# Peptides against a protein of PDB entry 1LOE: the designs that were tried, part 120

Target 1, 181 residues: chain A of PDB entry 1LOE
Amino acid sequence: TETTSFSITKFGPDQQNLIFQGDGYTTKERLTLTKAVRNTVGRALYSSPIHIWDSKTGNVANFVTSFTFVIDAPNSYNVADGFTFFIAPVDTKPQTGGGYLGVFNSKDYDKTSQTVAVEFDTFYNTAWDPSNGDRHIGIDVNSIKSINTKSWKLQNGKEANVVIAFNAATNVLTVSLTYPN
Target 2, 181 residues: chain A of PDB entry 1LOE as posed
Amino acid sequence: TETTSFSITKFGPDQQNLIFQGDGYTTKERLTLTKAVRNTVGRALYSSPIHIWDSKTGNVANFVTSFTFVIDAPNSYNVADGFTFFIAPVDTKPQTGGGYLGVFNSKDYDKTSQTVAVEFDTFYNTAWDPSNGDRHIGIDVNSIKSINTKSWALQNGKEANVVIAFNAATNVLTVSLTYPN

## One batch from the design tools (peptide; made by RFdiffusion4, then SolubleMPNN)

Design b2_p30_2_s2 (from b2_p30_2, 11 letters changed)
Fold by OpenDDE base, seed 3:
Structure b2_p30_2_s2 (fold): chain B 181 residues (1-181), chain A 30 residues (1-30)
Amino acid sequence: as target 1 above (181 residues)
Amino acid sequence: STAEYRVVSVSFSSTGEKGDEKSIGFSATS
């Protein structure tokens, strides 16, 4: 089996194993995807490709990722669109339209996008988000319209610990988010 | 509506048969 792994505990100014897209950058040892300004997209890709699924055989690798993120909004009651962890083709580029989180470009299922994302969605888009209007975690497969969602209470300015695991044998993706006390 | 989105740390590990190349990353919009 092939194993690919990396870990970044401090994001340096010349982080060589990341490809920055849009307004993404590093500062104060953190990866900052966006500043608190309107109409921006920021992304960062791991510089080495990974090998997760095989389009020919349908085989899929297992993976686990853990990360800590912070959403820091000037107004806790009116937060920007959201944040995602995603897997996409190697030529992936930032997408426009804030509600698409920089990753997708349609609510229609498009298998050719070959994109999977876990969204931490902080803005209600009536066209595709759960009707209760809650901020939510979503699993997105080839569409911004999540195949599954779970309500999530944002703690503004607090570090959230996330674990995402994919079991290829069961084809199950699990997501956990905690705010440490 | 705006927000700063930051990643503090990350770890990743994958195991399996070598398949098609993909990119992994983070994205945010404000």
Scores: peptide ipSAE 0.734, ipTM 0.961, DockQ to the pose 0.858
Fold by OpenDDE base, seed 2:
Structure b2_p30_2_s2 (fold): chain B 181 residues (1-181), chain A 30 residues (1-30)
Amino acid sequence: as target 1 above (181 residues)
Amino acid sequence: STAEYRVVSVSFSSTGEKGDEKSIGFSATS
């Protein structure tokens, strides 16, 4: 077995272990994926490839990631499309169409995409999002249409602490989000 | 609709057999 780990507690102006895509950049020690402007996509990839699953053998790694993110919308009632943590092929590129969160390009399941995302979706897309219209956390496997969702109340401008853990033995992905007091 | 999406910190750890190379990251759209 192999173990891979990294940690970034402050994002520097020249964060060499990240690959910035689209409008993603660092400022004030934060990774800023998008500014509060329309029609933008921003991404950042860890610069080193990671082995999560093997499509040939079926081997899967356990992983855990913890991160803190902030959504800062000028209008709490009219927030942009959303934010994701994702795992994708190493040649992954930003995708267009805001509702696809820069990661996917279809609501149809496409196993060839080999992409998994945990979405923190702040905009209701009637074509694929839960019908209640709630902002939600979703687990996306090869499609923007989540295989599982849970309503989530955005606290605009507040830091959210997220833990995502995958247990290979059980094939269970666990997501938690908290807003510390 | 617009928003600024920021990541404040991140940690990642994985343990398993070597397999397909994948990229992990963050994405946001506005």
Scores: peptide ipSAE 0.760, ipTM 0.965, DockQ to the pose 0.859
Fold by OpenDDE base, seed 1:
Structure b2_p30_2_s2 (fold): chain B 181 residues (1-181), chain A 30 residues (1-30)
Amino acid sequence: as target 1 above (181 residues)
Amino acid sequence: STAEYRVVSVSFSSTGEKGDEKSIGFSATS
């Protein structure tokens, strides 16, 4: 049995336990993944690898993550493209931008991606998103096309509290999002 | 249109069998 944990309550200018990719940076003690600039990708990785699943041995760990994020959009009615928490192979690099959220490259299932993401998708992509056009939370396994989604109402400029838990014994991933008050 | 995506805080904990090494993180596009 192995236990690993970390927490970051404030993001400093020299946040050594993060690897910044693309436009990701820190300012005012926050991790800013993107500014409100078109066609950009910003990512940040925890600098130490985490042991989660092993396809060869079958070993799988439970995990829980909680985080608070904010979306600040100049136009609340047109917000692109989205935000993700993701797990990917070590040495992962930014992937396709736009609707692929910098994490995936295809809507087709690709096991070689070895990537799991929880998306908070603010922009409707006709090719793969739920047909109702709602902003949504999605669970993505080796594809930008979510295996499950749930509608979510964005509160522009407000802090959203998220909890993601994975139970290895039941193979259940649970996602919750709340806006306080 | 575009948006600024920010993370305010994060915590992570894993427990169980030692799986393969993975990277975890956040991503956003605008």
Scores: peptide ipSAE 0.751, ipTM 0.964, DockQ to the pose 0.846
Fold by OpenDDE base, seed 4:
Structure b2_p30_2_s2 (fold): chain B 181 residues (1-181), chain A 30 residues (1-30)
Amino acid sequence: as target 1 above (181 residues)
Amino acid sequence: STAEYRVVSVSFSSTGEKGDEKSIGFSATS
């Protein structure tokens, strides 16, 4: 049995427990993954590896993560691609940008990706997104095409509180998103 | 279409069987 935990309540200018990738950086005590410019990928990884699953032994850990994020779009009707929380191999590097959210490279299931993501998708990609065109929360397993989605109404510029929990015994991942009033 | 994506705070906790090493993080594209 192993336990791991961390928290970051303010993101400093030299946040040493994060690995910044692409255009990710910190400013004004926030982790900024992208600026409001086109064609960027920004990522940030926790600097210490965690132990979640082992495909060989079947060992799987429970986890819970809570975070608050903000999307600031100059135009609420035309928002950029999206935001993800993800779990990937320790040597993970930015993947395909745009609709692949910097996390995946294919809509086809690829077990070699070894990547699980919860996407907060703000741009409709006809090739894989739900046909209703809604912005949505998605659970992605080794593919940008979500195994499950739920419509989500973006509140531009507002802080969204997210809780993601994984129960290893049931193999169920739960996601909640709330905009505090 | 563009947007700024920011994380304000984060917490993480895991417990249970020791699996393989993984990296966790956030990503966004614009």
Scores: peptide ipSAE 0.738, ipTM 0.963, DockQ to the pose 0.846

Design b2_p30_2_s4 (from b2_p30_2, 10 letters changed)
Fold by OpenDDE base, seed 5:
Structure b2_p30_2_s4 (fold): chain B 181 residues (1-181), chain A 30 residues (1-30)
Amino acid sequence: as target 1 above (181 residues)
Amino acid sequence: ATARYDVVSWSFSSTGEKGDKKSIGFSATS
């Protein structure tokens, strides 16, 4: 087995281990994914491909990803679309914006996407989001329509802690979110 | 089921129209 690990706690202005797409950039030691413009899409990819599947053995790697995020909306009652952590092929490019979060193109299952995402969705899209209209965390597999969701209350401007863990033996992805302050 | 691949991109993405700022700091192990 092999282990790959990385940690970025303070993002620099010239972060060499990230590939920026669209409007993604670093500022104030943080990765910022959006600009204050219409139809903005921002993405950042870790520059080194992560080995998660051994083609010789068929084994899939466990992984743990920990991060903090802040959504800072000028109007807490009128928040735009959220953001995703996602895993995709190394040649991934920005996809449809808006409610598709720059990662997907359809609410229908599209195996060619080859993308798994955890969404932190702050905007209700009638066509695919849970009917209760709640802001939510979702697990997305090849579709913006989540296979599972959980209501989540945004604390605007506050830092959230997230842990995403995948257990290959059970094929279970877990997501934990807390607001420590 | 999603097809498996040897290597993947570890990524973040976001969209917006209302001036919202989304910022990240992260680590990962696999």
Scores: peptide ipSAE 0.341, ipTM 0.774, DockQ to the pose 0.036
Fold by OpenDDE base, seed 4:
Structure b2_p30_2_s4 (fold): chain B 181 residues (1-181), chain A 30 residues (1-30)
Amino acid sequence: as target 1 above (181 residues)
Amino acid sequence: ATARYDVVSWSFSSTGEKGDKKSIGFSATS
């Protein structure tokens, strides 16, 4: 079977393998998704499409995505909305900002979105987030309202390691997050 | 259930207005 792999360990100012949308950019060898302005939306897409489904046979590919992230908030008690890793059609464009994270437009299921996201959500939106108010990891399918969530304690300014794996045989997406230090 | 497509884009997105910095480094395989 075919295998596609890519890795970006350090980001440069002329990152040719990324498509930047909105306010996304690179700085200090890292991808930065936001600017400190109201209603900012920043996105970055891998410039090459990833084949995950064979429409002829119906076979779905397994995949594993690994990344590190840092959320550095000036005020740990006043953190803005988080970020997502997401997969979507190649012509995807920025969506609603704020609590929709630039990826979705509704808490209602919308199959036309064709988007699956893993959110790392640092802001409580009463209308759709878990009622306990915890910062959380969520799996989002065509909606900002997660189909599953797990509380997550943000370590402000610390690097987290994330692994996202999809098992096509079981149709299960797994997410793991650790703070190694 | 996850969406299925011939090809998709691996992506990141974020929003904010409070000066928070969100930085990423990543890899993927399929």
Scores: peptide ipSAE 0.387, ipTM 0.807, DockQ to the pose 0.036
Fold by OpenDDE base, seed 1:
Structure b2_p30_2_s4 (fold): chain B 181 residues (1-181), chain A 30 residues (1-30)
Amino acid sequence: as target 1 above (181 residues)
Amino acid sequence: ATARYDVVSWSFSSTGEKGDKKSIGFSATS
């Protein structure tokens, strides 16, 4: 079985293994997706495409992605819109901003998107988000309307640990989030 | 469920409307 791995824990201003789109940038400590400004979209793509499927045999790879994140909002009661980890075609470009998280363009299923995302959604969009209005983790397949969600309590300015694992045999995607402090 | 490709882009995205900043540190295996 083919295995690919990478780790980025420190960054530089000229980070060659990332492709930056929109307002995304790096410091020595962190990949910053959005600056402390309004109406921004920021994305970062790992510059080396990842092999996850063998079209000849039909075999699909398992994967595990782990990361930390911090959301630092001036007002903890008014945070928008969140961020995603996503898998998409290698020529992916920024999509609709705001509640679409720069990844999707529709709440309707669109197979041409060819995108799977795990969203960490901090803003309630009435048209597609869970009706309870909670901030949430969502699994998005070709649509900003999640196929599954779970409520999540944001701790503003605190570091969260995330693990995303995919089991190809069971077709199950698992998302875990913890605040260690 | 995931999209099936020989190769894919491993990515992060974020949007902001309220002046909040999002930052990431990560590792991955597939």
Scores: peptide ipSAE 0.472, ipTM 0.839, DockQ to the pose 0.036
Fold by OpenDDE base, seed 3:
Structure b2_p30_2_s4 (fold): chain B 181 residues (1-181), chain A 30 residues (1-30)
Amino acid sequence: as target 1 above (181 residues)
Amino acid sequence: ATARYDVVSWSFSSTGEKGDKKSIGFSATS
């Protein structure tokens, strides 16, 4: 079978293989999702749809996604909402509400969303986040309320390495995060 | 679980209002 792969190591001002939504943009060769303004939401979609489900056989593809990120907050004790990696229908549109990370619009399960997200959540929302109040990584299936979470210590201004792997045979999504430096 | 479509979008999203800078570089294989 064919394998689809892509990589973006340097983001240009006219990144033609990305669809920007909301306030998403590139600067200093990096993808930046938000502006420093109230009620900002920014998204970036890879411009080529990825084939992950074969409707004829019902098989779902395995995938691996790797990325680095930096969250650089002026105040380490007052960090805004985090960000997500997400998979959604190609006609997905930005959602409002900071706590929903631009992806969801309810803590209730909504199968029509058809959206899976890995959240790197740096802000505690009492209504749906883990009760310990920790910053966390979450797996979100059709809801901002994660089906599983793990506490995560943000290293402000430091680069994190993330690998997200999906095993279709087991239906298991694995997330790993490291701070190599 | 994953979305059950023949094709989907590989995406990132964020919100904020506190001046945080969120920068990403990425790759993917499917």
Scores: peptide ipSAE 0.373, ipTM 0.802, DockQ to the pose 0.036

